# Peptides against a protein of PDB entry 4AID: the designs that were tried, part 8

Target 1, 242 residues: chain A of PDB entry 4AID
Amino acid sequence: FDIKRKTIEWGGKTLVLETGRIARQADGAVLATMGETVVLATAVFAKSQKPGQDFFPLTVNYQEKTFAAGKIPGGFFKREGRPSEKETLVSRLIDRPIRPLFVKGFKNEVQVVVTVLQHDLENDPDILGMVAASAALCLSGAPFMGPIGAARVGWVDGAYVLNPTLDEMKESKMDLVVAGTADAVMMVESEIQELSEEIVLGGVNFAHQQMQAVIDAIIDLAEHAAKEPFAFEPEDTDAIKA

## One batch from the design tools (peptide; made by RFdiffusion4, then SolubleMPNN)

Design b1_p8_6_s2 (from b1_p8_6, 4 letters changed)
Fold by OpenDDE base, seed 4:
Structure b1_p8_6_s2 (fold): chain B 242 residues (1-242), chain A 8 residues (1-8)
Amino acid sequence: as target 1 above (242 residues)
Amino acid sequence: LHPRLQKA
């Protein structure tokens, strides 16, 4: 196995991005670890457009497997049920910032699957899933104008907290999820309790600053591990090229 | 692609 790994310290935690060990059949595949939370992101894209495809067919599927929380299901393979509310929401959180970053006119099917493999009950796999999905897309050769970074910001005891633990979140007056490129904020999702707009805007800026280390880590990984870019030229000459 | 990921 040609295993490539990038490790950074991020918000007082070790973030590990790894490729080359698992899911080698995908176009891109990344194991991301923060604390003892582990996610696998895979990106797969069709090498041709379907006849009559009129929209960009991006599908994002975030999955929290029950074994990830140390619960071995005793006996029956539950058929893959309908996604939970959380899985549906996190799938949208990943979709929103990545969708605009595909080259205009690209209408090949893209599937991003994020699977929670382990959950430490401290580090939420959603942010880690966003990071892993970004990394997997950057490795895939798809015409994706990433990477994105992501961060959760809390407000605890009058300070910003990067990627607060589930316990710190109980005391937080803010749940602010931000995703962006090096240059731009692409998505904000926020739940806020009695905070000023100034604190919230400061939280967005804090998130965008803190995610730069993750963006750089994805770039460093991709410089060494990315597949050849997929040869794609949009028919529309006014389209942004990769 | 990000400029650093564009092969020269």
Scores: peptide ipSAE 0.170, ipTM 0.820, DockQ to the pose 0.189
Fold by OpenDDE base, seed 3:
Structure b1_p8_6_s2 (fold): chain B 242 residues (1-242), chain A 8 residues (1-8)
Amino acid sequence: as target 1 above (242 residues)
Amino acid sequence: LHPRLQKA
């Protein structure tokens, strides 16, 4: 097994990004770990556009159900159940920042699946899911203009906290999820309790600064493990310059 | 794609 691993210290925790051990049938696959929370992200994309495809067919599925390790079904996911409300919300949190980063005119089917394999009840798998999905897309060869980073920011005892634990979040006056590229914030989702706009904007900036280490870690992993970029020529050449 | 992921 050619296992590539990147490890960084991030917010006082060890973040591990690993590829090459699991889900090798995907275009990209990343195992992300923080504490004892473990997620598997997989990216699969069609090598051709369907006839009559008029929109970009991106599907993001986040799942907290422990599946028996080893088969990503390359077919109809029998949705054996409706996603939970949480799974639906986190799927949207992952979708929102990645969707606009695909090359304009790319209309091949893309499926991102994030599966929570383990949860330590301290580190929320949603942020890990965002990071792992970004990394899996960067490894896949899909025309994705990532990576994105992601961070949760809390406000505890008059300070910003990067990726607060579920227990620290009970005392937090802010639940601020930010995702972005190296250069831009792509998504903000926030629940705020009686904080100034200055503190909230400072939280967005703090998140964007702190996610740079994750972006760099994804790039370093991808330099050593990414597939060759999929040969895609958009009909409109003006969109290639971004 | 990030410039490092684009093979020149």
Scores: peptide ipSAE 0.084, ipTM 0.753, DockQ to the pose 0.178; fails the geometry check
Fold by OpenDDE base, seed 2:
Structure b1_p8_6_s2 (fold): chain B 242 residues (1-242), chain A 8 residues (1-8)
Amino acid sequence: as target 1 above (242 residues)
Amino acid sequence: LHPRLQKA
């Protein structure tokens, strides 16, 4: 087992990114931990395009396992087989920032699966799932122009809070989820109560600043554990600056 | 790829 691990302090919490222990059959696989919340992200991509494939076939599937979700007070008894509303929403939160970062003309099937293995009831697995998915893609050798980072920002007691706990979020006037690259914000999702646009924009900037440490951590992990980049030459696209 | 992930 060649286990690679990156650990950082992030928003007063330990973020751990680990590869090489689980899901070794995937192109990329990352265990991400923050507090006692644990997610597994896997990335798998087809080594050829299907005949007649006209769109980029990216599928993102976020899943909370019943044994992880059953710890959440008031967690719906998920009947086996259909994504919950939460799983559907979080799958979209992960999809939105990563989809545009694939190399133009790449139309091989890509599947990202994020599985919540443990939930501490403090740290939401959505942000951790975004980070883990980014890391898994960067490790996979897929033509993904990541990493992305992600952050949730709250506004509690007149200050920005990075990745507020579920309890702190009850007091927060802002639920702001941001994802981006080192250079750009790729996605914003926000629920806001009685805050100025200035505070919200400041929250986006705060998120983007705070996610740089995560981006760097993913890069550091990938430098030590990434697979060889998949040899992809798009037939009709000008020289992709890889 | 990110410049740091590009093999020279």
Scores: peptide ipSAE 0.149, ipTM 0.807, DockQ to the pose 0.199; fails the geometry check
Fold by OpenDDE base, seed 5:
Structure b1_p8_6_s2 (fold): chain B 242 residues (1-242), chain A 8 residues (1-8)
Amino acid sequence: as target 1 above (242 residues)
Amino acid sequence: LHPRLQKA
């Protein structure tokens, strides 16, 4: 197996991005680990557009399997249930920042699947899933103008906290999820308890600064493991100025 | 694609 791995320290935790061991049939596949939380992101894209395709057919599916949280279900494989509310929200959270980064006119089917393999009950797999999805897309050869980084920011004891644990989040006055490129914030999602706009804006800036290390880690992984870029010529050349 | 990814 040609396994490529990038490891960084990020917010006082070890982030590992790995490719080449699992899901080798995907266009891109990344195993991401933070603490003992583990996610697998896969990206698959069609090599042709469907006739009459009028929209960009991106699908993002985030899945938290109940066995990932250390609970072995003592019962038979329940059929894949409908996505939980959390799985639906996180799927949208991943979709929002990546969708606008595809080259204009690209209308081939793209499927991103993020599967939680392990959950340590400290590190939420949503941010890790965003990072892994970004990395998988960058490895895939799809015309994706990423990477994105992502970060959660808390406000605990009058300070910003990068990717607070689930226990730290109980004391946090802010749940701020930010995703962006090296140059731009692409998405903000925030739940805030009685904080000033200044603190929130400072949190967005903090998140964007802290995610640069992740963006750089994805780029470094992709320089060593990305597939050849898919030969795609957009119909409108004016969109290539990014 | 990010300009660094195009040179692979």
Scores: peptide ipSAE 0.053, ipTM 0.780, DockQ to the pose 0.176

Design b1_p8_6_s3 (from b1_p8_6 with P2D K6R)
Fold by OpenDDE base, seed 2:
Structure b1_p8_6_s3 (fold): chain B 242 residues (1-242), chain A 8 residues (1-8)
Amino acid sequence: as target 1 above (242 residues)
Amino acid sequence: LDERLRKS
């Protein structure tokens, strides 16, 4: 087993990114842990384009599996089948920032699956899932121009809080989820209670700053564990220089 | 690392 692991301190918590133990059949697979919340992200991509494929076929599926031991907050006893509203929303949160980072003209099927394996009831698996998905794509060899980082920002007692716990979020006047590359904010999703635009913009900047450590951690993991890049040459080579 | 990942 060639297990590679990156560990960082992030927002006063230990973030662990691990590859090589599980889901070896995937192009990329990352086990991410923060506190006792654990997610598995897998990335799989087709090695050829389907005939007549006219759009980029990216599918992102976030899944909060019913654990044998524990109520996931908001995890109804849903029967096997339709994703929850939360799962649908988080799947979109992951999709939005990663979709534009694929090389233009790449139309091979890509499937990203994020599975919550454990939930500590403090650390929301959504942010961790975004990070893990980014890492899995970077490891996969897919023509993905990541990594992305992600962060949740709260506003508690007049200060920004990185990745507030579910309990801290009850006191937070802001639920701000940001995803981005090293250089750019790619996605913002926010729920805000009576805060100035200045505080919100400051929260975006704070998130983007704080996610750099995660981006660096994914890069470091990829340097040690990424597959060889998939040989993809777009018909229009000028699109790679942009 | 893919030069693609290093250019980000």
Scores: peptide ipSAE 0.054, ipTM 0.784, DockQ to the pose 0.643
Fold by OpenDDE base, seed 1:
Structure b1_p8_6_s3 (fold): chain B 242 residues (1-242), chain A 8 residues (1-8)
Amino acid sequence: as target 1 above (242 residues)
Amino acid sequence: LDERLRKS
């Protein structure tokens, strides 16, 4: 097994990105670990466009499987069924920053699946899932102009906290999720309790700065483990209007 | 690395 691994210290926690052990049939596959929370991201893309495809068919699915539920509070055996509200929300959090980064004119089917394998009840799988999805796409050879990083920022005792634990979040006046590239913020999602705009903007900047180490870690992993880029040239659709 | 990933 040719296993490639990148390990960094991030917000006082060890982040591990691993490829080559699981889901080798995917175009890209990454196991991401922070604390005892573990996610598997897989990326698969079609090598041709479907006849009559007029939009970019990206599907992102985040899933919390029942075997992770042994630690998740309220983990009823949800029958194989409709995604939970959380799963739907996190799927959108992953989709939003990723979708704009595909090469314009690429209309091959892309499927990203993030599966929570383990939850420690301290480290939320959503941020880890965003990072893992980004890494899996960078490894896949798809025409994706990533990586993205992601971070959650809290405001606890008058200070920013990177990726607060679920317990720290109970005391936080801010739940700020940011995703971006090295150069740009791509997505902000926030729930805020009576904080100034200055504190919120400072939180976005803090998140974007702190995610650079993750972006660099994905790049380093991709340099050692990425597949050859899929040969894609967008049809010059501007030439058909002349 | 895809030159696409290096140029961003």
Scores: peptide ipSAE 0.061, ipTM 0.792, DockQ to the pose 0.830
Fold by OpenDDE base, seed 3:
Structure b1_p8_6_s3 (fold): chain B 242 residues (1-242), chain A 8 residues (1-8)
Amino acid sequence: as target 1 above (242 residues)
Amino acid sequence: LDERLRKS
């Protein structure tokens, strides 16, 4: 197995991004670990557009169900269960920042699946799932103008905390999830308790700064493990940001 | 690396 791994220290925790061991049938697959929380992200895209496809058919599916390792069902996800409210929310958190980053005019079906394999009850798999999904897309060869990074920011004891634990979040006056590229914030989701706008804006900036290490780690992984870019020519050349 | 990833 040609296993590629990137390890960084991130917010006082070890983040590991790994590819090449699991889900080799996907276009991109990343196993991401923080603490003892483990997620598998997979990206699959169709190599052709469906006749009459008018919109970009991106689907994101976040699942906290422990699936037996190695069975990524091709095509027929028996959605045996309705997604939980959490699974639905996190699927949207992943979808929102990645959807705008596909090359304009790309209308091939894209499926991103994030599966929580292990949960340590300290590190929330949502941020890890966002990072893993970004990495899986970057490895896939899909026309995705990522990577994105993501971060949760708390406000605990008068300071910003990067990716607070579930226990630290109980004491946090802020639950701020940010996703972005190297250059731009793409998504903010926030729950705030009696904090100034200045502190919240500072939290967005803090998140965007702290996610750069993750973006760099995804780039480094992709340099060593990405598939060849899928040959896609958009109909409108004006959309090619060279 | 895909030029798409380097342009960020």
Scores: peptide ipSAE 0.052, ipTM 0.785, DockQ to the pose 0.818; fails the geometry check
Fold by OpenDDE base, seed 5:
Structure b1_p8_6_s3 (fold): chain B 242 residues (1-242), chain A 8 residues (1-8)
Amino acid sequence: as target 1 above (242 residues)
Amino acid sequence: LDERLRKS
């Protein structure tokens, strides 16, 4: 197996991005680890557009419920339940920043699936899932103008905290999730308790700065493991400064 | 991404 791995220190934690061991049938597949939280992201795209396709058919599915038995206390195998509220929200958090980064006119079906394989009860798999999804898309050969990075920012004891633990988040006055490219913020989602706009804007900037290491890690992984770019020529060439 | 990945 040709396993490629990128490891970085990020927010005082080790982030590992791995490809080539699992889900090799996908166009892109990344196993991402932070602490003992582990997610698998897969990206699959159709090699042709469906006749009469008028919109970009991107589907993002984030799933936590299929945990390996015994690693989440109370996480019994409920295989068949509707997505939780969390799973629905995180699926949207992943969708929002990636959707606008596909080449205009690309209307082939794209499916991104993020599966939480393990949860350490400290590191939330949502940010890790966003990073893994970005990496999987970059490896896939799909006409995706990523990568995106993502970060959660807390405000604890009068300071920004990158990717606070679930316990640190209980003390945080801010839950700020940011996703972006190297050059732009693409998405902000925030829950804020009694903080100034200045602190929040500073949090967005902090997140965007801190995610650059992740973006660079995805690029490095993609340089060594990406598939050949899918040959796609959009009808409107004027919008594609690739 | 595509142009940068092709030049490496």
Scores: peptide ipSAE 0.042, ipTM 0.772, DockQ to the pose 0.200

Design b1_p8_6_s4 (from b1_p8_6, 3 letters changed)
Fold by OpenDDE base, seed 2:
Structure b1_p8_6_s4 (fold): chain B 242 residues (1-242), chain A 8 residues (1-8)
Amino acid sequence: as target 1 above (242 residues)
Amino acid sequence: LDERLRKK
């Protein structure tokens, strides 16, 4: 087993990104851990375009598997069949920042699956899932111009908090999820309670700064574990120079 | 790494 692991301290927590142990059939696979929350991200892409494919067929599926009853808040026995509202929302949170980072003209099917494997009841698997999905894509060889980082920002006792715990979030006046590249914010999603625009904008900047360590960690992991880049030449080469 | 990932 060629296991590669990157570990960083991030927001006072240990973030671990691991590849090479699990999901070897995927193009990229990353096990991400923060606290005792664990997610598996897998990226798979088709090596050819389907005839008549006119759009980029990216699918993102975030899944909070029903763990043994009692370890996920709200994880009642949902019959296998429809994503929860949370799973749908988090799938979109992952999709939104990654979709524009694929090379223009790439229309091969891409499937990103994020599976929650463990939840510590402190660290929400959504941010971890975003990070893991980014890492899995960077490892896959797909023409993905990532990585993205992600961060949640709270506002607790008049200060920004990076990736607040689920308990700290009860006291937070802000739930701000940001995803971005090293250079740009790609996505913002926010729920805010009576905060100034200045505090919110400051939260976006704080998130973007704090996610750089994650971006760097994904790059370092990819340097050691990425597959060879898929040879993709779009018919319209002028679109690569933009 | 893809030159595409290194060109950042």
Scores: peptide ipSAE 0.063, ipTM 0.785, DockQ to the pose 0.599
Fold by OpenDDE base, seed 3:
Structure b1_p8_6_s4 (fold): chain B 242 residues (1-242), chain A 8 residues (1-8)
Amino acid sequence: as target 1 above (242 residues)
Amino acid sequence: LDERLRKK
């Protein structure tokens, strides 16, 4: 097995990005770990466009199904096949920042699947899932103009906290999720108590600064493990409007 | 893959 691993310290926690052990049949696959929370992201893309495809067919599926048997608060046997409210929300959090970063005119089917393999009940798998999905796409050879980084920012005891624990979040006046590239913020999602706009904007800037280390870690992993870029030339769609 | 990875 040619296992490639990148390890960084991030917000006082060890982030591990690994490829080459699991899901090698995918175009890209990343096992991401923070604390004892573990996610598997897989990216698969079609090598041709379907006849009559008029939109970009990106599907993102975040799944926590493995824990429904005894460790996640919410212990009713959810019928096989419907995502939870959380799974639906996190799937959208991953979709929103990555969708704009595909090369214009690419209309091949893309499937991103993020599966929670372990949850430590302190590190939320959503941020880790965003990072893992970004890394899996970068490894895949798809025409994706990532990586994205992601961060959660809390406001605890009058300070910004990077990726607060689930217990620290109970005391936080802010739940701010940010995703972006090295150069730009792509997505903000926020639940804010009575805080000034200045504190919130400062939180976005803090998140964007803190995610650079993750972006660099994904790049370093991809330099050692990425597949050759898929040969895609966008049709000159500007020539059809002339 | 990102232009940063294509140029190396």
Scores: peptide ipSAE 0.072, ipTM 0.793, DockQ to the pose 0.235
Fold by OpenDDE base, seed 1:
Structure b1_p8_6_s4 (fold): chain B 242 residues (1-242), chain A 8 residues (1-8)
Amino acid sequence: as target 1 above (242 residues)
Amino acid sequence: LDERLRKK
C-alpha cells in the first residue's frame, strides 16, 4: 500500500488527508478526518467527450446514508432513497465553488462523490467533504484549477470561531460557509442573526485567511500523490466565429 | 503536480 498522508492542525483540531488506501479505482480518492468525523471523496472523469455534449457534465453527490454500522450513536440506517435536504444542500455547496475552476471547454463527464463514513456529532462533515472533494480533484489529473479550501465561521461570545462544533453553533449568531482558492473567494453561504455587515465581511476575510493552511495541505499532498495531468487542449471555439 | 496547480 503506497499511502500518502498530510496532517495539519486547523482551528485547534487535527485535519488528516489520506490517499492510496481506499477507492484506488477512482481517478482521485481522499479519506479526510477531523476529530472522529470521516469522509471519503472520490473523483472520476471520462477520458473522452460524449458525441453532441454541449455543456460541462459535472455531478456532485454528497451522502450521509452509508455510515459504518455502529459508529454513530442513534444512527437510523435510512435505506437507499432520495437525498435528504441536507445532502442536497451540501452537494450544491461542493458544486458551486468547483464548477467554475474547470478549464473552459472541458466537457468530459466528471463525478464527485463524498461519502460520510463516520460522524462524531461535533465536527460537521460538510466542510470536511468540501476539502476532501477539492483534494480528490487535485489528485485525479482532471483539468481542475483548484485547490479550493473551505471554512465555517461562527460568531460566539462576540468573536469569530473557525469550524464551530454543532453545540457551539447553537449559541452562534452566524453560520457562514466560505469556499475559495488561494487568491479568491468563490462561494459564500450565510445564515445570520442580527449582525452588522462589517462583522459578516470580517467573517468572510477570516474564513479565507484560515483556509490557506488547508489549500497548502492539499497542494503538498498533490505534489506527492497526484496522477499525471490529463492531456486536454480545448478546441478553439473562436475559430468557428471566423 | 499539474503545472495548472503549480502556477498559482
Scores: peptide ipSAE 0.062, ipTM 0.792, DockQ to the pose 0.667
Fold by OpenDDE base, seed 5:
Structure b1_p8_6_s4 (fold): chain B 242 residues (1-242), chain A 8 residues (1-8)
Amino acid sequence: as target 1 above (242 residues)
Amino acid sequence: LDERLRKK
């Protein structure tokens, strides 16, 4: 088994991105770990377009399996239920920044599945899931113009905090989730308690700066572990230098 | 992969 791993220090925590052990049947698969929170992202794409496909058929599915409880007291076996509100929101948080980064005219089916395998009750798996999904897409060979990074920014004791713990978030006046490329912010989602626009904009800039280490880590992993790029030429070549 | 992923 050719297991490739990238490890970085990020926000005072160790981020690990691993590929080659799990879900090898996917086009891309990444196991991401921060603290004792563990997510598996898989990317699968169709090698042909369906006849009459008019839109880009991207599906993102984030799932917090009840098995993620290393320490959650309570509850044998909830069967496959409807997505929770959180699972639905996080699926959209992953979808929003990645959808625009596919090559224009690519209409092959793409499925991104993020599964929370373990939750430490300190590190939220949503940001980790965004990072893992980005990495899995970069490894897949899909015509994805990523990577994206992601970060959560808090405002605690008059300072920005990168990826605050669930306990630090109780004291935070800001829950700011940012996703972006090396060059651009792609998505902002924010819940803010009585903060100036200046502090919020500063938080977006802080997030975008801090996610560059993650982007570089995904690139380094992809240089070693990515599949050959899927040969896709859009019919309208005028806008895409590959 | 974006050519940027190959050229570092």
Scores: peptide ipSAE 0.047, ipTM 0.792, DockQ to the pose 0.336

